# Designs tried in a protein design run: peptides against a protein of PDB entry 1EBD. Part 36

Target 1, 138 residues: chain A of PDB entry 1EBD
Amino acid sequence: KASYEGKVAAEAIAGHPSAVDYVAIPAVVFSDPECASVGYFEQQAKDEGIDVIAAKFPFAANGRALALNDTDGFLKLVVRKEDGVIIGAQIIGPNASDMIAELGLAIEAGMTAEDIALTIHAHPTLGEIAMEAAEVAL

## One batch from the design tools (peptide; made by RFdiffusion4, then SolubleMPNN)

Design b2_p13_8_s3 (from b2_p13_8, 9 letters changed)
Fold by OpenDDE base, seed 4:
Structure b2_p13_8_s3 (fold): chain B 138 residues (1-138), chain A 13 residues (1-13)
Amino acid sequence: as target 1 above (138 residues)
Amino acid sequence: PARPRLEWRASLS
């Protein structure tokens, strides 16, 4: 967030139009397990009257997580029901701090759960969990 | 490097 705001400020100083948009700014806590979030939490969306699907998939069911013996946590996608657009994501688990970037990109690009579900993820990887959660949302 | 966003995307809320 600070880096992003710094870039916005730099662009403004340089005479270019720019604006801060917080919808897809990630928040990361480097705990064990790591926690990462981007966009809406489920309850935030509901509080704003957005009808959402909260699609959750556990790391305990992810092949790479099993291989690493690091299966705590889950990935949750917050998907707007009316059009399937991903509006938020939360990850608690291994490598959450890096994995959140895919979902930040998805949100920024206005992608749907179907877009993620139909994207081939390397096997076995932790990143497959995004695909699995997206399939739950369909 | 890519520029930051210029506008809020209303479709995300």
Scores: peptide ipSAE 0.010, ipTM 0.487, DockQ to the pose 0.246; fails the geometry check
Fold by OpenDDE base, seed 2:
Structure b2_p13_8_s3 (fold): chain B 138 residues (1-138), chain A 13 residues (1-13)
Amino acid sequence: as target 1 above (138 residues)
Amino acid sequence: PARPRLEWRASLS
């Protein structure tokens, strides 16, 4: 966030119009397990009157997580029911700080749960959890 | 498929 705001400020000073948009800016806590979030939390969306599906998939059901013996946590996708667009994601688990990038990209691009579900993820990887959660949202 | 960024942002505002 600070780096992004710095870039916006630099662009403004240089005379190029720029706007701050916090919708898809990730937030990470480097704890054990790591915590990462981008976009809407489920309750935030509901408070704003957005009808959403909260799709959750546990690390305990992921092959890579099992192989790493690190299965605590889950990935949650917040999907707008109207059009299936992903508007938020939360990850608690190993490598969450890096995994959140895929979902940040998906949100910024206006991708749907179907887009993620139909994207081939390498096997076995922690990244497959995003695909699995997306399938739950369908 | 993915929607244009600006269109997506507009839909949430």
Scores: peptide ipSAE 0.010, ipTM 0.507, DockQ to the pose 0.161
Fold by OpenDDE base, seed 5:
Structure b2_p13_8_s3 (fold): chain B 138 residues (1-138), chain A 13 residues (1-13)
Amino acid sequence: as target 1 above (138 residues)
Amino acid sequence: PARPRLEWRASLS
């Protein structure tokens, strides 16, 4: 967030019209396993009266995670039921700190679970867990 | 499916 705001400020100083306009600020903890989050947590959405699907997929079922012998954790998508829009995501597991970027992009772009589900993810990769979780949300 | 809309940023900000 601070970096993005700095970029906006720099653009303004350079004479370009710019405004801070973002939806999802990622949060990362570089623990083992890594933790990452962006957008709504499931309970946050529920507390605000948003009807959501919490679609969870474990790394234990991910081919790359198995190959790496690093299968702890999961990816969770928080999907608004009415339109399938992804409004949050949490990742506990390998490479979570980098993997959260895809989901941050998805949230900022207003993508649906279907959009992610229909996006081809290379096999086997950790990243394809996002696709798997999205399929759960369908 | 519907294409992503960048206008979404304003609605959730």
Scores: peptide ipSAE 0.012, ipTM 0.537, DockQ to the pose 0.111
Fold by OpenDDE base, seed 3:
Structure b2_p13_8_s3 (fold): chain B 138 residues (1-138), chain A 13 residues (1-13)
Amino acid sequence: as target 1 above (138 residues)
Amino acid sequence: PARPRLEWRASLS
C-alpha cells in the first residue's frame, strides 16, 4: 500500500495521470506462519449485508505442505453466495505472502470460485490449495 | 466467468 501510494505520488509529480485505488490491496504480515489478506474478510462482508460462503481449506491437507513439513494454517475464500464471485481471501501458512497474488488477481477480475476450481494447478504445490478451497465453496 | 473490473467494483459499492 505504501509502495503503491509512493508510485502514485511520483507519477503525479511527473505530470502523469494517476489515482490511488484501494480495491483489492493486499496486506501481508511476514510472520511464521505468514499471513496475507486481500479483499473482504468474512465478517466485513456480513456487516455490509453481503451473504457469503467462507470456504476454508487447511494446509495440513495439502500435499506440498506435507512434503515440506510446514502444514500450519489454512486458506479461506470469501465468496458471494448470489453469484459465486470471490470477494476476499485470507491465507495463513507457508508462502502466503506470494500466494495471495493469484487471489488478488481473481478478485480484481471478478472471477468465481468455479473459475479457480476449474483452473489446473501443478501438483504437488502449495498453490493448489486455492483450488481446494474453491471446491469447498461450490 | 470473469467480469470487468469496473463492473465488479460497482457490484460492491
Scores: peptide ipSAE 0.011, ipTM 0.484, DockQ to the pose 0.162

Design b2_p13_8_s4 (from b2_p13_8, 9 letters changed)
Fold by OpenDDE base, seed 1:
Structure b2_p13_8_s4 (fold): chain B 138 residues (1-138), chain A 13 residues (1-13)
Amino acid sequence: as target 1 above (138 residues)
Amino acid sequence: PARPRVEWRESLA
């Protein structure tokens, strides 16, 4: 967020119209395991009256995580039931701090769980867990 | 330094 705002400011100073316009801001904690979140938490969505699916998939079932001997945690997608749009994501596990970017993109673009499920992820990668969680949401 | 260990991961989802 700060970097994005700085970029907007620099562009404005340079005479290029720009605005701070975003739907989702990622939050990352570089802990062990790493934690990352973007968009709604499940309970936040429920509190706002949004009917959601919370689709969770564990790193213990991810091939790359197994190969790395780092299987703690999970990925959770928060999906609006009405239209399948991803409105939030949480990752607790290996490489969460980097993996959240894919989901931030998905949320900003208004993508659905189906969009993620139909996106081919390289095998074996930690990123496949996003696809697996998306499939749970279908 | 060692990263802080998460014990409350379920509460973050």
Scores: peptide ipSAE 0.020, ipTM 0.516, DockQ to the pose 0.025
Fold by OpenDDE base, seed 2:
Structure b2_p13_8_s4 (fold): chain B 138 residues (1-138), chain A 13 residues (1-13)
Amino acid sequence: as target 1 above (138 residues)
Amino acid sequence: PARPRVEWRESLA
């Protein structure tokens, strides 16, 4: 966020039209395990009256996580029931800080759980967890 | 030093 806002400010100072206009701002904590979040938490969506599916998939069920002997945590997708649009995601686990980027892109683009579920992810990777969670949401 | 070890699972579960 700060880096992006700094870029916008630099462009404005240079005389180029630019604006901060994004929906999904990622938040990362570089703990062990790493934590990353973007968009709505499940409870936030519920508090706003949004009917959601919270789809959760554990790292322990992922081939890459098993191979790394690092299986703590999970990925959670927050999906709007009405249209299947992804409105939030949380990741606790190895490489969460990088994995959140795919989900940030998906939320910004207004993608559905089906879009991610039908996207081929390389095998074996931690990124497959996003695909698996999306399948759970279907 | 090592990264802080925190249990966020309960907060995000």
Scores: peptide ipSAE 0.007, ipTM 0.453, DockQ to the pose 0.025
Fold by OpenDDE base, seed 5:
Structure b2_p13_8_s4 (fold): chain B 138 residues (1-138), chain A 13 residues (1-13)
Amino acid sequence: as target 1 above (138 residues)
Amino acid sequence: PARPRVEWRESLA
């Protein structure tokens, strides 16, 4: 966020049209396993009266995670039931700090769980867990 | 040394 705001500010100072326009700000904790989050947590959405699907998929069921012998954790998508739009995501597990970027993009772009589910993810990769979680949300 | 282990994982589950 700070980096993005700095970029926007620099562009503004340079006289270029620019505005801070974002919906979701990622948060990362470089722990073991790594933690990452973007957008709504399930309970936050519920507290705001948003009817959501919390779609969770474990790294223990991910082929790459198994191959790496690093299967702790999960990916969770928070999906608005009304339209299937992804409004939040949490990742605890291998490479969470980088994997959250896909989901941040999805949220910013207003993508649905179906969009992610229908996006081919290479096999075997950690990233395909996003696709798997999206399928759970369908 | 190992990275700090997650203690608040359940809040994300």
Scores: peptide ipSAE 0.023, ipTM 0.527, DockQ to the pose 0.024
Fold by OpenDDE base, seed 4:
Parts: C-alpha cells; structure tokens; sequence
Structure b2_p13_8_s4 (fold): chain B 138 residues (1-138), chain A 13 residues (1-13)
C-alpha cells in the first residue's frame, strides 16, 4: 500500500493522473507462519449483512506444503453466496505474502470461486490451495 | 533468516 501510494505520488508529480482507489488492498504480516489478507473477513461481511460462504482449506492437505514440511495454517475464501463472487481471502501459512496476490487479482476483477476452481494451478504448488478452497465454496 | 514465531488461530481469518 505504502509503496503503491508512493508510485501514485510520483506519477502525480510527473503530471500523470492516478488514483489509489482499490477494492482489494492486501495486508501482510511476515510472521511464522505468514499471515495475509485481502478484502472482507467473514465476520466483516456478516456484519454488513452479506450472506457468505467461508471456504477453508488447510495447508496440511496441500502436497507442496507437505513436501516442504510446512503445513501450518489454511486458506480461507470469503465468497458472496448469491453470486459466488470472491469478496475476501485470508491465508495463514507458507508463502502467504506472495500467494495473496492471486486472490487480490481475483477480487479486483470480480471473479467467482468457480473461476478459481476452473483455473489450473501447477502441481505440486502451494498455490493449488486457492483452487482447493474455491472448490469447497462450490 | 528467522522470523518471529507466533501462535495463530482461526480468529486470524
């Protein structure tokens, strides 16, 4: 966020119009395990009266995580029930800080859980967990 | 390098 704001500022100084107005601003904590979030948390959505599916998949069931002996945590998708649109995602686990970008893209693009579920992810990768969680949401 | 080890829980998501 701060880095992007700096980029926007630089562009503004250079005379280029730019805006910091995103739906999905990621937040990352570089702890062990890493924590990353973008968009709505489940409770935030509920507090706003949005009926959601909270689809969770554990890293303990991810082949790459097992191979790395790093299986703490999970990925959670917050999916709007009425249309299947992904409105939030949280990742606690290995490489969460990088993996959140896929889900940020999905949210910004208005993608559904089905879109992610039907996207082939390389095997074995940590990123497959997004696909697995998306399948849970279906 | 080592990073801070924290306890996590379902409430983080």
Amino acid sequence: as target 1 above (138 residues)
Amino acid sequence: PARPRVEWRESLA
Scores: peptide ipSAE 0.021, ipTM 0.542, DockQ to the pose 0.025

## One batch from the design tools (peptide; made by RFdiffusion4, then SolubleMPNN)

Design b2_p14_1_s1 (from b2_p14_1, 5 letters changed)
Fold by OpenDDE base, seed 4:
Structure b2_p14_1_s1 (fold): chain B 138 residues (1-138), chain A 14 residues (1-14)
Amino acid sequence: as target 1 above (138 residues)
Amino acid sequence: MAAELAARRAARLA
């Protein structure tokens, strides 16, 4: 957030039209394993009366994670049941800090779990876990 | 947030 706002400010100072317009701000903890989140947590959505699917897929079932011998954790998608729109995501595991960007984009663009499930991910990659979790949500 | 997401999807698919 702060870095992005700094960029907007720099552009404005340079005389370029720029505005801050975002919906989903990622949060990252560079721990081991890494933790990343964007949008709603499952309980936050429930507390607001949003009917959600919490689709979870473990890194222990991801081919790249196995190859890296780094299989702790999971990806969770928080998907609104009524229309399949992704409203949140949490990743605990390898490369969570970078992988959250795909899901941040998905949320910002109003994508559905189906959009992610039907997107071809390179094999084998950690990023495939997003596709796998999206399939769980279908 | 959920309402904004729905609106963005609707706009994207229009």
Scores: peptide ipSAE 0.023, ipTM 0.568, DockQ to the pose 0.163
Fold by OpenDDE base, seed 3:
Structure b2_p14_1_s1 (fold): chain B 138 residues (1-138), chain A 14 residues (1-14)
Amino acid sequence: as target 1 above (138 residues)
Amino acid sequence: MAAELAARRAARLA
């Protein structure tokens, strides 16, 4: 967010048309385990009256996480029940700060849980957890 | 946000 706002400010100072757009801005905490989020949290969606599926998959069941001996945490997809559109994602675990970008792209593109579930991820990778969580939502 | 996401998907699939 701050980096993006800085870019907008620099463009405005340079006399270029620029506007701040806060759609699907990721948030990352570089803790151990890392935490990352984009779009709606489950409770935020519920508070707005959106009927959602919170699809959760643990790193303890991910082959790469097991191989790395780094299995704490989970990935959660927040999926709108009406049409299966992904409206939020949270990751607590290894590589969360980088993995959130794929889910941010999915949200920005208006993808569904099915789109992610049907996308082949390399095996074994931490990224497969997104596919696994998407399958939970189906 | 939800309404915009639906519109983006519709545009992508058109």
Scores: peptide ipSAE 0.022, ipTM 0.550, DockQ to the pose 0.099
Fold by OpenDDE base, seed 2:
Structure b2_p14_1_s1 (fold): chain B 138 residues (1-138), chain A 14 residues (1-14)
Amino acid sequence: as target 1 above (138 residues)
Amino acid sequence: MAAELAARRAARLA
């Protein structure tokens, strides 16, 4: 957030047209395991009257997580039921701080769970967890 | 935020 706002400010100072226009800002806690979130939590969506699917996939079911012997945690997608658009994601697990970037991109681009599910992820990777959670949401 | 996401999706697919 701050780095992005700094770029916008620098552009404005330089006389270029620039504005802060973001849909979702990631939040990361560099704990062990790492925690990351972007967009809506499930309860926030429900409190706003948004009908959502909360799709969860555990690290313990991922081949790369098993190979790393680091299987604690999960990825949760918050998907709007009416159109399948991803509106939030939470990750607890190894590399969550980097994994959240794909989901931030998906949210900013207005992508659906189907868009992620139909994207081929390399095997074996932690990134496959996002694909698997998206498949759960279908 | 949800309304903005829907608008971005619609714009991308137009």
Scores: peptide ipSAE 0.021, ipTM 0.540, DockQ to the pose 0.170
Fold by OpenDDE base, seed 1:
Structure b2_p14_1_s1 (fold): chain B 138 residues (1-138), chain A 14 residues (1-14)
Amino acid sequence: as target 1 above (138 residues)
Amino acid sequence: MAAELAARRAARLA
């Protein structure tokens, strides 16, 4: 967030049209395992009266995670029930800090769980877990 | 199921 806002400010000072216009700000903790989040947590959505599906998929079922012997944690998608739009995501596990970017993009673009489920992910990859979680949401 | 999902996606993008 701060880095991006700094870029916007620098561009504005340089005379380029620039504005802060974003929906999904990622939060990352570089622990072991890593933790990353973007958009709504399930409980936050519920507290605001949004009816959601929380779709969770474990790294223990991910082929790349198994191959790396690093299977702790999960990916969770928070999906609005009325239209299937992804409004949040949380990742605890290997490479969470980088993997959250795909889901940040999906949220910013107003994508649905179906959009992710129908996107071909390389096999075997850690990122494939996003597709698996999206399928759970359907 | 895959065909149904693809059809729904196409409908949203139309």
Scores: peptide ipSAE 0.024, ipTM 0.629, DockQ to the pose 0.035

Design b2_p14_1_s2 (from b2_p14_1, 6 letters changed)
Fold by OpenDDE base, seed 1:
Structure b2_p14_1_s2 (fold): chain B 138 residues (1-138), chain A 14 residues (1-14)
Amino acid sequence: as target 1 above (138 residues)
Amino acid sequence: MAEELAARRAARLA
């Protein structure tokens, strides 16, 4: 957030038209395992009266995580039931800090769980877990 | 599902 706002400010100072207009701000904790989040948590959505599906998939079932012997944690998608739009995501596990970017893009673009589920992910990769979680949401 | 996804993509790109 701060880095992006700094870029917008620098562009404005340089005389370029620039504005902050985003829906999803990623939050990362560089712990072991890493934690990353973007958009709504399940409970936040429920507190606002949004009917959601919380689709969870464990790294213990991910082929790359198994190969790396780093299988702690999970990915969770928060999907609006009304239209299948992804409104939040949480990752606890290997490479969470980088993997959250795909889901941030998905949220900003108004993508659905089906969009992610039907996107071919390389096998075996950690990022493949996003596709697996999206399939759970269908 | 594939046809629906294609329709959504087209709507976003229109």
Scores: peptide ipSAE 0.022, ipTM 0.604, DockQ to the pose 0.055
Fold by OpenDDE base, seed 5:
Structure b2_p14_1_s2 (fold): chain B 138 residues (1-138), chain A 14 residues (1-14)
Amino acid sequence: as target 1 above (138 residues)
Amino acid sequence: MAEELAARRAARLA
């Protein structure tokens, strides 16, 4: 967040039109397990009157997480029901700090749960959980 | 934000 705000400020100082979109800025806590989020939380969306699907998939069901013996947590996608657009994501679990980048990209690109579900993720990987959660949202 | 991104997607896929 701070780094992005610095970039926006630099662009503004340089005379370029710039705006901060706080919804698209990822937040990471480097705890054990790691926590990461981008976009809407489910409750935030509901508070704004957005009808959403909260699609959750546990690391306990992920092959790579099992192999690593690190299965705490889950990935959650917040998907707008009307059109399937991903508007938020949260990850609690292994490698959450890096995995959130894929979902940040998806949100920024206006992708749907279907887009993620139809994207082949290598097996077995932690990142595969994003595809699994997306399938839950369909 | 969400509506704008949805519009971008629609334009991209048109």
Scores: peptide ipSAE 0.021, ipTM 0.581, DockQ to the pose 0.105
Fold by OpenDDE base, seed 3:
Structure b2_p14_1_s2 (fold): chain B 138 residues (1-138), chain A 14 residues (1-14)
Amino acid sequence: as target 1 above (138 residues)
Amino acid sequence: MAEELAARRAARLA
């Protein structure tokens, strides 16, 4: 967020048209385990009257996480029930800070849980957890 | 935000 706002400010100072867009800006905490989020949290969606599915999958069931002996945490997708569109995602676990980018892209593009579920991920990878969580949402 | 996301998907598919 801060980096993006800095870019906007620099462009404005340079006389270029620029605007701040806060849609799907990721938030990351570089703790152990890492925490990352983009879009709606489940409760935020509910508070706004959006009917959602919260699809959660644990790293303890991910093959790469097991191989790395780093299995704490989970990935959660927040999916709008009406049309399956992904409106939020949270990751607590290994590589969360980088993995959130895929989900940010999915949200920005208006993708559904099915889109991710049907996307082939390399095996075995931590990133497969996104596919697994998407399958839970189906 | 959710409505905007749905609109983006519709635009992408058009």
Scores: peptide ipSAE 0.021, ipTM 0.542, DockQ to the pose 0.107
Fold by OpenDDE base, seed 2:
Structure b2_p14_1_s2 (fold): chain B 138 residues (1-138), chain A 14 residues (1-14)
Amino acid sequence: as target 1 above (138 residues)
Amino acid sequence: MAEELAARRAARLA
């Protein structure tokens, strides 16, 4: 957030038209395992009256995580039931700090769980967990 | 591509 707002401020100071316009800002904790979140948490969405599907997929079921012997954690997608739009994601596990970027992009672009499920992810990668969680949400 | 994506975003987030 601060880095992005710094760029906007720099552009404004330079006389360029710029505005802060974002839907979701990632939050990362560089612990072991790493934690990352973007957009709505499930309970937060429910508290706001949004009907959601919370789809989880564990790292323990991912081939790359198994190969790395680092299988703790999961990825959760928060999907709006009405239209399948992804409105939040949480990741606890290896490389969560980088993996959250795909889901941040998906939320900012208004993508659905189907969009992610139909995107081919390289095999074997941790990124496949996002695809698998999206399939669970369908 | 960019314009189409923006249109999709606007439609889905409306």
Scores: peptide ipSAE 0.023, ipTM 0.582, DockQ to the pose 0.087

Design b2_p14_1_s3 (from b2_p14_1, 6 letters changed)
Fold by OpenDDE base, seed 3:
Structure b2_p14_1_s3 (fold): chain B 138 residues (1-138), chain A 14 residues (1-14)
Amino acid sequence: as target 1 above (138 residues)
Amino acid sequence: MAAELAERRAARLA
């Protein structure tokens, strides 16, 4: 956030279009487990009248998380029911701060849960949890 | 290019 705000300020000073979009900016708490979020939370979407599916998958069911003995938490996708577009994601768990970038990209690109579900992830990886959560949303 | 990103996001959510 702060880094992005600095960039926005620099662009504004230079006379270029700039905007602060707090919805699109990922938020990370480097706790144990880490917490990361991008886009809509489920309740935010509901408050705005967006009909959503909240698809959740636990790290306890992820092969890499099990191998690392680090299975606390989950990944949640917030998916718009109308068209399956991913509009938000939250991760609590191992490597959440880095894993959120994939989901941020998916949201920015207007991808659907199906797009992620059909994307091959390396096995075994923590990142497979995104695919698993996407499958829940189908 | 932050303003452009905001516009594109708004379009996706409209």
Scores: peptide ipSAE 0.022, ipTM 0.552, DockQ to the pose 0.160
Fold by OpenDDE base, seed 2:
Structure b2_p14_1_s3 (fold): chain B 138 residues (1-138), chain A 14 residues (1-14)
Amino acid sequence: as target 1 above (138 residues)
Amino acid sequence: MAAELAERRAARLA
């Protein structure tokens, strides 16, 4: 957030039209395992009256995580039931700080769980966990 | 947030 706002400020100072216009700001904790979040948590959505599906997929079921012997954690997608739009994501596990970027992009673009589920992810990768969680949400 | 996401999806697919 601060880095992005710094770019906007620099552009404004330089005389370029610039505005802060974002929907989802990622939050990352560089712990072991890493934690990353973007958009709504499940309970936040429910508190606002949004009917959601919370789809989880564990790192322990991912081939790359198994190969790395680092299988702690999970990815959770928060999906609006009405139209399948992804409104939040949480990741606890290896490489969560980088994996959150795909889901941040998906949320900013208004993508659905189906969009992610139908996207081919390289095999074997940790990124496949996002695809698997999206399939669970369908 | 959810309403804005829906609008962005609609724009992308138009």
Scores: peptide ipSAE 0.024, ipTM 0.558, DockQ to the pose 0.165
Fold by OpenDDE base, seed 4:
Parts: sequence; structure tokens; C-alpha cells
Structure b2_p14_1_s3 (fold): chain B 138 residues (1-138), chain A 14 residues (1-14)
Amino acid sequence: as target 1 above (138 residues)
Amino acid sequence: MAAELAERRAARLA
């Protein structure tokens, strides 16, 4: 967020039209395992009266995580039930800080769980976990 | 699952 706002400010100072206009701001904690979140947590959505599916998939079931012997944690998608739109995502596990960007893009673009499920992810990769979680949400 | 996903994809792209 701060870096993005700095970019907007720099562009404005340079005389270029620029505005802050985002839906999903990622939050990352570089712990072990890493933690990353974007958009709604499940409880936040529920507190706002949004009916959601919380689709969770563990890294312990991900082929790349197993190969790396780094299987702690999970990916959770928060999906709005009425239309399947992804409104939040949380990742605890390997590469969470980088992997959250895919879900940030999905949320910003108004993508559905189906969109992610139908996107081919390279095998074997940690990123496949997003596809697996999306399939759970269907 | 794969067959179902393929059908849904085809429907969306039709």
C-alpha cells in the first residue's frame, strides 16, 4: 500500500494523471511460515451479512510442498455464495508472500472460484493450491 | 471433476 501510494504521488508530482483505486490491499507477515491475506476474512464477510463459502486446501496435500518438505499451513478462499466471486484469500505457508498476488489479481478483477479452477497451474507448483482450493469452492 | 470443469468452460466460452 505505502509503495503504491508513493508511486501515485510520484506520478502526480511529475504531472501525470494518477489515482489510488484498488479493492484489495495485501497484508503480509514474513514469518515462518509466511502469512498473507487479501480481501475479506471469512468472519469479516459474515459480520457484514455476506453469505460465503470458505474453501480451504492444505499445503500437506500439495505436491510441490511435499517435495520441498515444507507443508505447514493452507490456502483459504472466501467466496461469495450467490455468484462464486472471490472476495478474500488467506495463505499460511511456503511462498505465501508471493502467491497472494494471484488472489489479489483475482479479487481486483472480480473473478470467480470457477475462473481459478479452470486456469491451468503448472505442475508441480505451490500455486496449484489456489486451483485446488477453488475446486473445493465449486 | 475434470469432465465437469471442461463442460463449464465450454459453456462459458460458447
Scores: peptide ipSAE 0.026, ipTM 0.658, DockQ to the pose 0.027
Fold by OpenDDE base, seed 1:
Structure b2_p14_1_s3 (fold): chain B 138 residues (1-138), chain A 14 residues (1-14)
Amino acid sequence: as target 1 above (138 residues)
Amino acid sequence: MAAELAERRAARLA
């Protein structure tokens, strides 16, 4: 957030039209395992009266995670039931800090769980877990 | 599956 806002400010100072207009701000904790989040948590959505599906998939079932012997944690998608739009995501596990960017893009673009499920992910990769979680949400 | 993805994309861009 701060880095992006700094870029916008620098562009404005340089005389370029620039504005901050985003839906999802990623939050990362560089622990072991890493933790990353973007958009709504399940409980936040429920507290605001949004009917959601929380789709969870474990790294223990991910082929790349198994190959790396790093299988702790999971990916969770928070999906709005009325239209299938992804409104949040949480990752606890290997490479969570980088993997959250795909889901940030999906949220900003108004993508659905179906969009992610139908997107071909390379096999075997950690990122493939996003597709697996999306399939759970369908 | 590829055709379904293309249809979804087209729907968002329409």
Scores: peptide ipSAE 0.023, ipTM 0.620, DockQ to the pose 0.048

